# Designs tried in a protein design run: peptides against a protein of PDB entry 2ODG. Part 102

Target 1, 89 residues: chain A of PDB entry 2ODG
Amino acid sequence: MTTSQKHRDFVAEPMGEKPVGSLAGIGEVLGKKLEERGFDKAYVVLGQFLVLKKDEDLFREWLKDTCGANAKQSRDCFGCLREWCDAFL

## One batch from the design tools (peptide; made by RFdiffusion4, then SolubleMPNN)

Design b2_p29_2_s3 (from b2_p29_2, 14 letters changed)
Fold by OpenDDE base, seed 2:
Structure b2_p29_2_s3 (fold): chain B 89 residues (1-89), chain A 29 residues (1-29)
Amino acid sequence: as target 1 above (89 residues)
Amino acid sequence: MEEERKLVEEGVKKAKEILEKEKKEKLEE
């Protein structure tokens, strides 16, 4: 699978206080919905990713249920977090 | 790095808090 520039930009450096919208697959619409649920920063979504034990199916279903992410968006977001963890954890 | 580790831990904490709050609200309905 190919990755986006947004993905590459995210996984290349520490996450810091990046907004939730910095995650691959998370655009303006999904980002606003996540923020409304309290997931305002990328590191909070990372937190949920880790709570779910990095399980792809659980995370992608959670993301769909929480903000309405489609299959590609949830795949991109999961892959982004997985690769970031591989690099920094 | 230390700052990044702290943010990861904080992220886990916040995620759990949000989910517990939502569970509590659903249970009380």
Scores: peptide ipSAE 0.652, ipTM 0.895, DockQ to the pose 0.907
Fold by OpenDDE base, seed 5:
Structure b2_p29_2_s3 (fold): chain B 89 residues (1-89), chain A 29 residues (1-29)
Amino acid sequence: as target 1 above (89 residues)
Amino acid sequence: MEEERKLVEEGVKKAKEILEKEKKEKLEE
């Protein structure tokens, strides 16, 4: 599978205070819905990813239920966080 | 990486807080 430039840009550097919309798979629509639920920063979504013990099925279902992410969006977001963790944690 | 670690820990805390609030509200309604 290939990755997007958005994915590569995210996993290449520390996350810092990046907005939730900087995550691969999270566009303006999903980003706004996540922000409405309090997940305004990428590191908060990372927090949920870690709370779910990096479980792909649990995280992708949570993302779908929380902001309506489709299969590709949730897969891209999960992969983005997984690879970031592999590099920095 | 200390600042980055602190943000990760804060993210975990915030995620838990949000989820607990939503669960509590859902249970009470």
Scores: peptide ipSAE 0.654, ipTM 0.896, DockQ to the pose 0.931
Fold by OpenDDE base, seed 4:
Structure b2_p29_2_s3 (fold): chain B 89 residues (1-89), chain A 29 residues (1-29)
Amino acid sequence: as target 1 above (89 residues)
Amino acid sequence: MEEERKLVEEGVKKAKEILEKEKKEKLEE
């Protein structure tokens, strides 16, 4: 499997205060639902990713339960955060 | 790096706060 350009753009630099929609797998629909729950910035979703100790199953289930992400969307988002952490943490 | 680390810590804090708030609200229903 290959990554998207959106993924590559995100993992290439510090995320700063990028919106949640900048994460791979998170489009407008999922982004709005995450924002409604308070996850308006990518770094807040990263926070949840770290709270779950980078566990893929826990994170992807949380994302599904929180915003209705499908398997591909949750996989893309998880991979995006994992690779970002590998580069910057 | 310092500013980015600060945002990471803030993200963890905010995530925990949101989850605790939702947990409390659900329990009170």
Scores: peptide ipSAE 0.654, ipTM 0.896, DockQ to the pose 0.928
Fold by OpenDDE base, seed 3:
Structure b2_p29_2_s3 (fold): chain B 89 residues (1-89), chain A 29 residues (1-29)
Amino acid sequence: as target 1 above (89 residues)
Amino acid sequence: MEEERKLVEEGVKKAKEILEKEKKEKLEE
């Protein structure tokens, strides 16, 4: 599968204080829903990703239940965090 | 590097706190 420029931009550098909407697969609609649940920064979603031990099924299901992400959005977000971790953790 | 590591740890902490709050709210219903 191909990746988006948004994905490539995210995995290329430390995430720092980047907003949750900087994650691949997370647009304005999903980002606002995540923010209202307390996941306002990308590093907080990364935290949940790590709490779930990087499990793809658990993370994608959580993302769907939390903000209504569809299959592509959850796949893109998971892949973004997985590849970032491979590079920086 | 150190600041990035601290943000990762803070992210894990915040995620756990949110989940605990949601569990508590469900129990109070």
Scores: peptide ipSAE 0.650, ipTM 0.894, DockQ to the pose 0.908

Design b2_p29_2_s4 (from b2_p29_2, 9 letters changed)
Fold by OpenDDE base, seed 2:
Structure b2_p29_2_s4 (fold): chain B 89 residues (1-89), chain A 29 residues (1-29)
Amino acid sequence: as target 1 above (89 residues)
Amino acid sequence: MEEEKKLIEEGVEKAKEILEEEEEEEEEE
């Protein structure tokens, strides 16, 4: 699978306090919905990813239910967080 | 790296808090 430039930019460095919209697969619409639910920063979504024990199915279903992410968006977001964890955890 | 670890821990705790609040709201309805 090919990755986006947005994915590559995110996984290349520590995330710090990057906004939730910095995650691959999370555009303006999904980002606003996540922010409204309290997931305002990328590290909070990472927190949820870790709470779900990095399980792809659980995370992607959660993301779909929380902000209405489609299959591609949830896949891109999951892959982004997985690869970031592989690099920095 | 220490700052990053702190943010990750904060992210985990915040995620748990949000989920707990949502569960409590669902139980009260």
Scores: peptide ipSAE 0.584, ipTM 0.874, DockQ to the pose 0.934
Fold by OpenDDE base, seed 5:
Structure b2_p29_2_s4 (fold): chain B 89 residues (1-89), chain A 29 residues (1-29)
Amino acid sequence: as target 1 above (89 residues)
Amino acid sequence: MEEEKKLIEEGVEKAKEILEEEEEEEEEE
């Protein structure tokens, strides 16, 4: 499967203070819901990803339950964080 | 990478705090 330009842009550099909406699979709708729950920055979502021990099923279910992400959105977000970690951690 | 590492650590702590607060609210209701 091919990645989006949004994915490539995110995994190419340190995330720093990037907003949650910079993550692949996270658009305006999901981003606002995540922000309302306190996940306003990409690094906070990365924090949750790490708390869940990088488990794909746990993370994707959490994302669905937290902001209503569909299967594609949760897959794109998980893949984005996984590949970022592979590059920088 | 020091600044990035600090943000990641902060993100982990914030995520834990949010989850604990949500769990406490669900248990109290």
Scores: peptide ipSAE 0.588, ipTM 0.876, DockQ to the pose 0.926
Fold by OpenDDE base, seed 3:
Structure b2_p29_2_s4 (fold): chain B 89 residues (1-89), chain A 29 residues (1-29)
Amino acid sequence: as target 1 above (89 residues)
Amino acid sequence: MEEEKKLIEEGVEKAKEILEEEEEEEEEE
């Protein structure tokens, strides 16, 4: 499967304090819902990803339950964080 | 590098805190 430019831009550099909406698969609607739950920065979602021990099923289920992400959105977000971790952790 | 690691650690702690708060709210309902 091909990646988006948004994915490529995110995995190319340290995330720092990038907003949650900078993650692949997370648009304005999902981003606002995540912010309302306290996940306002990409590094907080990364924190949850690490708490779940990088498990794809657990993370994608959490993302669905937390902000209503569909299968593509959760897949894109998971892949974005996985590849970022492979490059920087 | 040190600042990035600090943010990641903060992200883990914040994620845990949010989950604990949500669990406490569910038990009070």
Scores: peptide ipSAE 0.584, ipTM 0.875, DockQ to the pose 0.926
Fold by OpenDDE base, seed 1:
Structure b2_p29_2_s4 (fold): chain B 89 residues (1-89), chain A 29 residues (1-29)
Amino acid sequence: as target 1 above (89 residues)
Amino acid sequence: MEEEKKLIEEGVEKAKEILEEEEEEEEEE
């Protein structure tokens, strides 16, 4: 499976205060919806990812229900957070 | 990185708070 440059850029460094839109799979539309729900920073979405015990199905379902992410977007976002955790946690 | 860990912990707590608020709003409707 090939990853995007956006994915590679995100997993390459600590996320700090990066906006939610910096996550792979999260474009402007999904980012705005996440921000409206209080998930304004990437680390808050990471928080949800950890609350869900890094479970792929639970996280991708949550993302779909929360912001309307499609299968590719949720997969890209999940993979981004998973690989970031593997590198930094 | 302690600062990064702090942000992650904050993210976990904020995520929990948001979910609780959403559940409360759904229960009040």
Scores: peptide ipSAE 0.587, ipTM 0.875, DockQ to the pose 0.922

Design b2_p29_3_s1 (from b2_p29_3, 13 letters changed)
Fold by OpenDDE base, seed 5:
Structure b2_p29_3_s1 (fold): chain B 89 residues (1-89), chain A 29 residues (1-29)
Amino acid sequence: as target 1 above (89 residues)
Amino acid sequence: SAEEKELIEKGKEEAEKLFKEEIEELKKK
């Protein structure tokens, strides 16, 4: 499978203060839902990703339960954070 | 759960957009 341009843009540079919506798989709808839960920045979701020990199943299930992400959206978001961590963490 | 179903439903438009983007990326191969 291939990655999206949004994924490539995210993993290419430090996360900084990027909004949660900059994560691959997270659009306006999911982004707003995440923000309502306190996840306004991408690094806050990164925090959750790390708290879950980078476990794919746990993270994807959490994302589904938190904002209603489907399989592709959760996969894209997980892959985005995984590859970002590989590059910068 | 019912709550999850509602959240998924609200994200359909967003998911469709992502699908389109995926197709566009595949065409580049």
Scores: peptide ipSAE 0.181, ipTM 0.660, DockQ to the pose 0.024
Fold by OpenDDE base, seed 3:
Structure b2_p29_3_s1 (fold): chain B 89 residues (1-89), chain A 29 residues (1-29)
Amino acid sequence: as target 1 above (89 residues)
Amino acid sequence: SAEEKELIEKGKEEAEKLFKEEIEELKKK
């Protein structure tokens, strides 16, 4: 499996104020659902990722329950945050 | 759960778009 250009763009630089929709696996539909739940910025989802102690199963289940992400979308989002943390935390 | 199924269904179009984008990236290699 290869990463998307969206993934590569996200992990290449500090996320700053990037919207939640900039995360790999998160498009317009999932992004709006996350925003409605208070997760409007990528760094807010990062916060949840860290609160869950970077646990893949917990995070992916949370994402599924929160916005309806499927297996690929949750995997892409998790991988995006994991790789970003490896580079910048 | 029923709620999860509903949320998943609402994301079908987005998932299909992501699939198409993945295919396009594969074609460029």
Scores: peptide ipSAE 0.155, ipTM 0.637, DockQ to the pose 0.023
Fold by OpenDDE base, seed 1:
Structure b2_p29_3_s1 (fold): chain B 89 residues (1-89), chain A 29 residues (1-29)
Amino acid sequence: as target 1 above (89 residues)
Amino acid sequence: SAEEKELIEKGKEEAEKLFKEEIEELKKK
């Protein structure tokens, strides 16, 4: 499986104040839904990822339930955060 | 749940866009 350019752009640098929509797998629709639930920044979703102890199944299910992410979107988002953490955490 | 299904349905357009992008990336490989 290859990653998207969006994934590569995200994992290449500290996320700082990047919006939630900068996460791989999170476009405009999912991003707005996440923002409505209080997840306006990528680092807030990172927080949830860490609270769930980086568990893939738990995180992907949470993302699905929170914003309606499908399997690919949740996989891309999870992979994005996992690899970012490997590089910067 | 019904709420989950609704959220999924509302994300169809975005999912379709991502699918198209994936296809384009695959073509480049």
Scores: peptide ipSAE 0.162, ipTM 0.644, DockQ to the pose 0.024
Fold by OpenDDE base, seed 2:
Structure b2_p29_3_s1 (fold): chain B 89 residues (1-89), chain A 29 residues (1-29)
Amino acid sequence: as target 1 above (89 residues)
Amino acid sequence: SAEEKELIEKGKEEAEKLFKEEIEELKKK
């Protein structure tokens, strides 16, 4: 499958202070829900991704339970963080 | 759970938008 331009933009550089909405699969609605839960920056979600030991099923389930992400959104977000980590961690 | 269903429903429009955007990107190739 192909990735979105949003994915490519995210994985191309250190994430720094990028907002949570910069993550692939995270739009305005999911972003606001994540922010309300304290996940306002992409690096906070990265933290959760790492706490869950980069496990796809655990992370995607967490994302669904936290902000209501569907399968595509959670897949895109997971893939975005995985590839970013491969490049920068 | 009921909470999960509510969260998912609230994100439906966003999900549809993301899908459409992906389709448009595929068309560019």
Scores: peptide ipSAE 0.172, ipTM 0.650, DockQ to the pose 0.024

Design b2_p29_3_s2 (from b2_p29_3, 9 letters changed)
Fold by OpenDDE base, seed 3:
Structure b2_p29_3_s2 (fold): chain B 89 residues (1-89), chain A 29 residues (1-29)
Amino acid sequence: as target 1 above (89 residues)
Amino acid sequence: SEEEQKLIEEGKEKAKELNKEKIEELKAK
């Protein structure tokens, strides 16, 4: 399995107040849907990830239900947050 | 940094508020 440049760019530094669309797997379509649901920043999605105790199945199901993410998009987003946490938490 | 930790805590609180019912539903499965 390989990662995207978008993934590598995100996990390389603190996320600060980066928009939700900076997360791997989250494009413009999914990003807008997440923003409409109140998840406008990457750190809010990170919050959801941590509230779910980093559980992959629960997080990916939540992401699918919230913004319609497909299997690859939810996998990419989960992996992005997991690796960011490994580096900075 | 302290600023990063503040954002993380804020994100957790906001996530709990936004999806309180959904989180409980997921945990019940």
Scores: peptide ipSAE 0.514, ipTM 0.841, DockQ to the pose 0.841
Fold by OpenDDE base, seed 2:
Structure b2_p29_3_s2 (fold): chain B 89 residues (1-89), chain A 29 residues (1-29)
Amino acid sequence: as target 1 above (89 residues)
Amino acid sequence: SEEEQKLIEEGKEKAKELNKEKIEELKAK
């Protein structure tokens, strides 16, 4: 599979305090829902990803339950975080 | 960087606090 430019932009540099909406697969609708649940920054979602031991099924299920992400959105978000970790952790 | 590592640890702590029960449910599967 190919990646989006949004994905490539995110994995290219440290995330710092980038908003949650900077993650691939997270648009305006999902971003607002995540922010309402306290996940306002990308690094907080990264925290969730790491707490779940980078498990794809668990993370994607969590994302679906938390903000209503569909299969493609959760896949894109998971892949974005996985590749970021491969580059910076 | 040290700053990035600090944010990562902060993110982990915030995530545990925000969804402690849900995380426990998922990890128990």
Scores: peptide ipSAE 0.508, ipTM 0.839, DockQ to the pose 0.792
Fold by OpenDDE base, seed 4:
Parts: sequence; C-alpha cells; structure tokens
Structure b2_p29_3_s2 (fold): chain B 89 residues (1-89), chain A 29 residues (1-29)
Amino acid sequence: as target 1 above (89 residues)
Amino acid sequence: SEEEQKLIEEGKEKAKELNKEKIEELKAK
C-alpha cells in the first residue's frame, strides 16, 4: 500500500514534541478532537499505542472512539506509529 | 536519545492517566 508524504516525513526523524496533527491520518479535525481529550502531542498518542501493546485492532478502535477516525485515518495513523517505532525504538 | 526516551515515557504515563480518568468517569455514571 502507498504511504503519504506526511507519513514519510513523520517516520524519517525523531518525533520530539511534534503536535498530534503531524501524525499521518490525523488532520485538523481529528487533531483538535484529540487535543481536547488530552492527546495534544504525537508522543502522547505514541504512548497510547504502546500502552495498547501495539495492537492494531485495539489502537484503531480507540482512535475511532476517541476522535471519530475512519478506517483509512486509523490505518494511516497506526502505520505511521508502527513504522516510527521500527525505526527509533 | 535520552530526551526522546523521556518523552516516550511521559507519553505512556499521560496515556495511562487519561485512560484511567475516562474509566473512572464512566464508573461514576
């Protein structure tokens, strides 16, 4: 499957304190909703990803329930974090 | 890096706390 430039940009370097909206699949709408729920930085969503033991189904379901992400958005976000972890963890 | 590791741990703690709060709020209903 093809990845976006946004995905490639994110997985290319340490995330530091990048905003949650820097994650692939997380646009302005989803980003604002995540921020309102306390997930304001990409590393906090990474934290959730790790707390869920990198489980795809659990993470994507959580993302859907938390900010209303659709299947593509949750897939893109999950893939972004998975590949980032593969590179930096 | 040490800084990145710190952020990762902080992110995990924040996530746990946020989940905890949500669960507690649901139980209170």
Scores: peptide ipSAE 0.525, ipTM 0.846, DockQ to the pose 0.468
Fold by OpenDDE base, seed 5:
Structure b2_p29_3_s2 (fold): chain B 89 residues (1-89), chain A 29 residues (1-29)
Amino acid sequence: as target 1 above (89 residues)
Amino acid sequence: SEEEQKLIEEGKEKAKELNKEKIEELKAK
């Protein structure tokens, strides 16, 4: 599976308090919408990912409903969090 | 690290509070 440099940069280190926009698939538009809904940090979106038990369908549907993410954006974001968890959890 | 673990737990709690109803709807499908 091909990944972006943004993805690789995110999964390479602990996320700490990185902004939500640092997640792969989350650009300025989606990032602002997520922040407006209270998801201002990447670790809060990670929280959602974990609450949904890392279920891809549930998470991607949530992301679509919450900020209007398209299929590629939700796939990239899910993959980013999954790979980060594989490395650090 | 302890710092990372703390943020993860905090993120989970915040997510539950922010989207409690939505999470329940998704799980009900």
Scores: peptide ipSAE 0.506, ipTM 0.838, DockQ to the pose 0.819

Design b2_p29_3_s3 (from b2_p29_3, 16 letters changed)
Fold by OpenDDE base, seed 1:
Structure b2_p29_3_s3 (fold): chain B 89 residues (1-89), chain A 29 residues (1-29)
Amino acid sequence: as target 1 above (89 residues)
Amino acid sequence: TEEEQRLVEEGYRKAKELFEEEIAKLRAK
């Protein structure tokens, strides 16, 4: 499968203070829902990703339960964080 | 701000709850 430009832009550099909406798969709708629940920065979602020990099924289920992400959105977000960690963690 | 801190704390509390629920589901399988 091919990644989006949004994915490539995110995994290319340290995430710093990037908003949660910078993550692949997280658009305006999901981003607002995450922000309202305290997940305003990409690194906060990264924290949850790491707490779940980078497990795809657990993370994608968590994302669905937290903000209503569908299968594609959760897959894109997971892939984005996985590849970012491969490069910088 | 206090509002920002409250939201962060709420987010992490919810994250913990959802995590524990998912772990319980896995253990039940």
Scores: peptide ipSAE 0.027, ipTM 0.481, DockQ to the pose 0.159
Fold by OpenDDE base, seed 4:
Structure b2_p29_3_s3 (fold): chain B 89 residues (1-89), chain A 29 residues (1-29)
Amino acid sequence: as target 1 above (89 residues)
Amino acid sequence: TEEEQRLVEEGYRKAKELFEEEIAKLRAK
């Protein structure tokens, strides 16, 4: 499996104040839904990821239920956060 | 802002409610 440039761009540097839409797998549609739920920054989604103890199934299910992410979108987002954490936590 | 804070808190509350049982199981291990 390969990663997107969007993924590589995200995992390459500190998250800072990056918007939620910077996460791999999160496009404009999903990003807007997340923002409406208060998940406007990537670090807020990171927070949820960490609360779920980095569990893939729980996180991907949460993402699906929260913004309607499909399997690929949730996989891409999970992988993005996992690899970011590996680099920066 | 206060609005942003309320939205964040609501988001997390809903997420925790959705997975209360699963989270409890994870933390009990």
Scores: peptide ipSAE 0.025, ipTM 0.494, DockQ to the pose 0.119
Fold by OpenDDE base, seed 3:
Structure b2_p29_3_s3 (fold): chain B 89 residues (1-89), chain A 29 residues (1-29)
Amino acid sequence: as target 1 above (89 residues)
Amino acid sequence: TEEEQRLVEEGYRKAKELFEEEIAKLRAK
């Protein structure tokens, strides 16, 4: 599978204060749902990713339960955070 | 390991509870 430009843009630099919607796989619909649950910034989702020790199944399940992400959306989001961590963490 | 998995799940549960409580407090203001 190829990555999106959105993915490449995110993993290319420190995430800083980027909104949650800047994560690959997180569009406007999922982003709004995440914001309503308190996950307004990408770094908050990163925190959850790290609390789950970067476990793919646990993170993708959490994302599904939290905002209704489908398989592709959760996969894209996981891959985005994984590669960002590989580069900057 | 199975032991590490249990720690992750317990940590997640505790963090989730604290987060939800904090959000509820914020909304109550």
Scores: peptide ipSAE 0.024, ipTM 0.480, DockQ to the pose 0.067
Fold by OpenDDE base, seed 2:
Structure b2_p29_3_s3 (fold): chain B 89 residues (1-89), chain A 29 residues (1-29)
Amino acid sequence: as target 1 above (89 residues)
Amino acid sequence: TEEEQRLVEEGYRKAKELFEEEIAKLRAK
């Protein structure tokens, strides 16, 4: 499947202090919900992704349960983090 | 700040709870 420009922008460089909303699949709505739960930076979500051992199903379910992400949003976010890790981790 | 600390703790707790919940589901299979 084709990735978005947002995805490409994220995976192209170290994430540093990028806000959670920089993750593909995470727009303003989901981003705000994540921020309210303490997941304000992309690296915090990355942390959860890694704790779940990069498991797609576990991560996508977690994201859904945490901020209400739908299938596409969780897929995009997972793919974004997976490819970022492939490049930088 | 206290608010920042609260958010960090909330995020940690929520992440942990959801993680443990999913692990429990896996173990039950």
Scores: peptide ipSAE 0.027, ipTM 0.496, DockQ to the pose 0.151

Design b2_p29_3_s4 (from b2_p29_3, 12 letters changed)
Fold by OpenDDE base, seed 4:
Structure b2_p29_3_s4 (fold): chain B 89 residues (1-89), chain A 29 residues (1-29)
Amino acid sequence: as target 1 above (89 residues)
Amino acid sequence: SAKEKELIEEGKKKAEELNKEKIEELRSK
């Protein structure tokens, strides 16, 4: 499978306080919904990812339930965070 | 970096607080 430039841009550097919308798979619509639920920064979603012990099924289900992410969006977001962690954690 | 680690811990804490019940539900499946 291929990745997007957005994915590559995110995993290339520390995320710092990047907005949640900087995550691959998280566009404006999903980003706003996540922000409304308190997930305003990418590092908070990373926190969720880590709290769920990097479990793909749990994370993707959470993302779907939280902001309505479809399979592609949740896959992209999960992969983005996984690869970021591989590089920086 | 120290800053990055701090944000990660903050993110974990916030996530736990925001979705405590949901996390428990997910883990029980």
Scores: peptide ipSAE 0.553, ipTM 0.851, DockQ to the pose 0.827
Fold by OpenDDE base, seed 3:
Order: sequence, then structure tokens, then C-alpha cells
Structure b2_p29_3_s4 (fold): chain B 89 residues (1-89), chain A 29 residues (1-29)
Amino acid sequence: as target 1 above (89 residues)
Amino acid sequence: SAKEKELIEEGKKKAEELNKEKIEELRSK
């Protein structure tokens, strides 16, 4: 599938303390909801991704339940973190 | 970098604290 420029920008460098909204698939609406739940930085969502042992179904279900992400948003976010890990982890 | 690794570990710890019950729920489905 074709990735977004937002995805490419995120996976190109270490994430450091980038805000949660820097993740592909996470816009302002989803980002605010994640921040309200304590997931204010991209590295915290990465933490969730790793805690779930990179399981796609579990992560995407969690994201849906936590912030209301739809199928495309959760797929984009998962793919973004997976490719980042492949490059830097 | 060392700082990046520290943030990753911090993120894992925070995620576990925030959603320990939800994680168990998801694993049991």
C-alpha cells in the first residue's frame, strides 16, 4: 500500500519526544483523546505497541477502544510503529 | 542513542501502568 508523507517523515528519524499526533493515522481529534488517556507522546504509544508484543490485532483493537480510531487510522498507526521499529529497534 | 533507549523504556513502563487491566482484557479475548 501507499504510505503518507506523515508516515515517511516519522519513520525516517528517531522519534525522541515527538507528540502523539506525529504518528501516522493520528490526527488532532485522536491525538487529543490519547493525551487525555495519558498517551501524550509517541514513545508512550510505542510503549503500548511493545507491551502488546507487536501484535497487530491487539494493538489496533486497543487503539480503537482508547481513542475511537477507525480501521484505516489504526492500520496506519500500526504500520508506522512497525516500520519505525524495523529501522531503529 | 542512550536517550532514545531511555524514552522507549519509559514509554513501556508508562503504558503498563496506564492500561494494565485493559491489556489483560485484550489478551483474554
Scores: peptide ipSAE 0.546, ipTM 0.848, DockQ to the pose 0.864
Fold by OpenDDE base, seed 2:
Structure b2_p29_3_s4 (fold): chain B 89 residues (1-89), chain A 29 residues (1-29)
Amino acid sequence: as target 1 above (89 residues)
Amino acid sequence: SAKEKELIEEGKKKAEELNKEKIEELRSK
């Protein structure tokens, strides 16, 4: 499995107040849906990831239910947050 | 950094507030 440039760009630096759409796997469509639900920043989605104790199945299910993410999108997003945490937490 | 840690804690708090019922549902599985 390989990563995208978007993934590499995100995990390379602190996320700060980057928009939710900066996360790998989160495009414009999913990003807008997440923003409508109050998840407007990447750090809020990170918050959800941590609240779910970094559980992949729980997080990916949540993401699917919240914004309609498919399997690849949820996998990419989860992997992005996991690697970011490994680097910065 | 301190700022980054602050945002992370804020994100956790906000996530809990936004999806408390859903989180409880997921945790109960």
Scores: peptide ipSAE 0.541, ipTM 0.847, DockQ to the pose 0.801
Fold by OpenDDE base, seed 5:
Structure b2_p29_3_s4 (fold): chain B 89 residues (1-89), chain A 29 residues (1-29)
Amino acid sequence: as target 1 above (89 residues)
Amino acid sequence: SAKEKELIEEGKKKAEELNKEKIEELRSK
């Protein structure tokens, strides 16, 4: 599957305290909604990803329910976190 | 790094606190 430059930029290095909006699939609209729900940093969303045991269906459903992500947005975000974990965990 | 691992653990804790009810709902499906 093809990826965006945003995805490649994120998975290329440790995420540190990057904002939630740095995740692939998370634009300004979704980012603001996530921040309002307490998910202000990418590492907090990673935390959710890991709490859900990296389950794609559970994570993508959570993301949809939490910020209204569509199928592509949730797919891109999940893939971004999965590849980051493969590289750094 | 140690700092990165610390942030990951903090993120997991925060995520659990923020939506533990939702997590249980998802897991029960």
Scores: peptide ipSAE 0.545, ipTM 0.848, DockQ to the pose 0.830

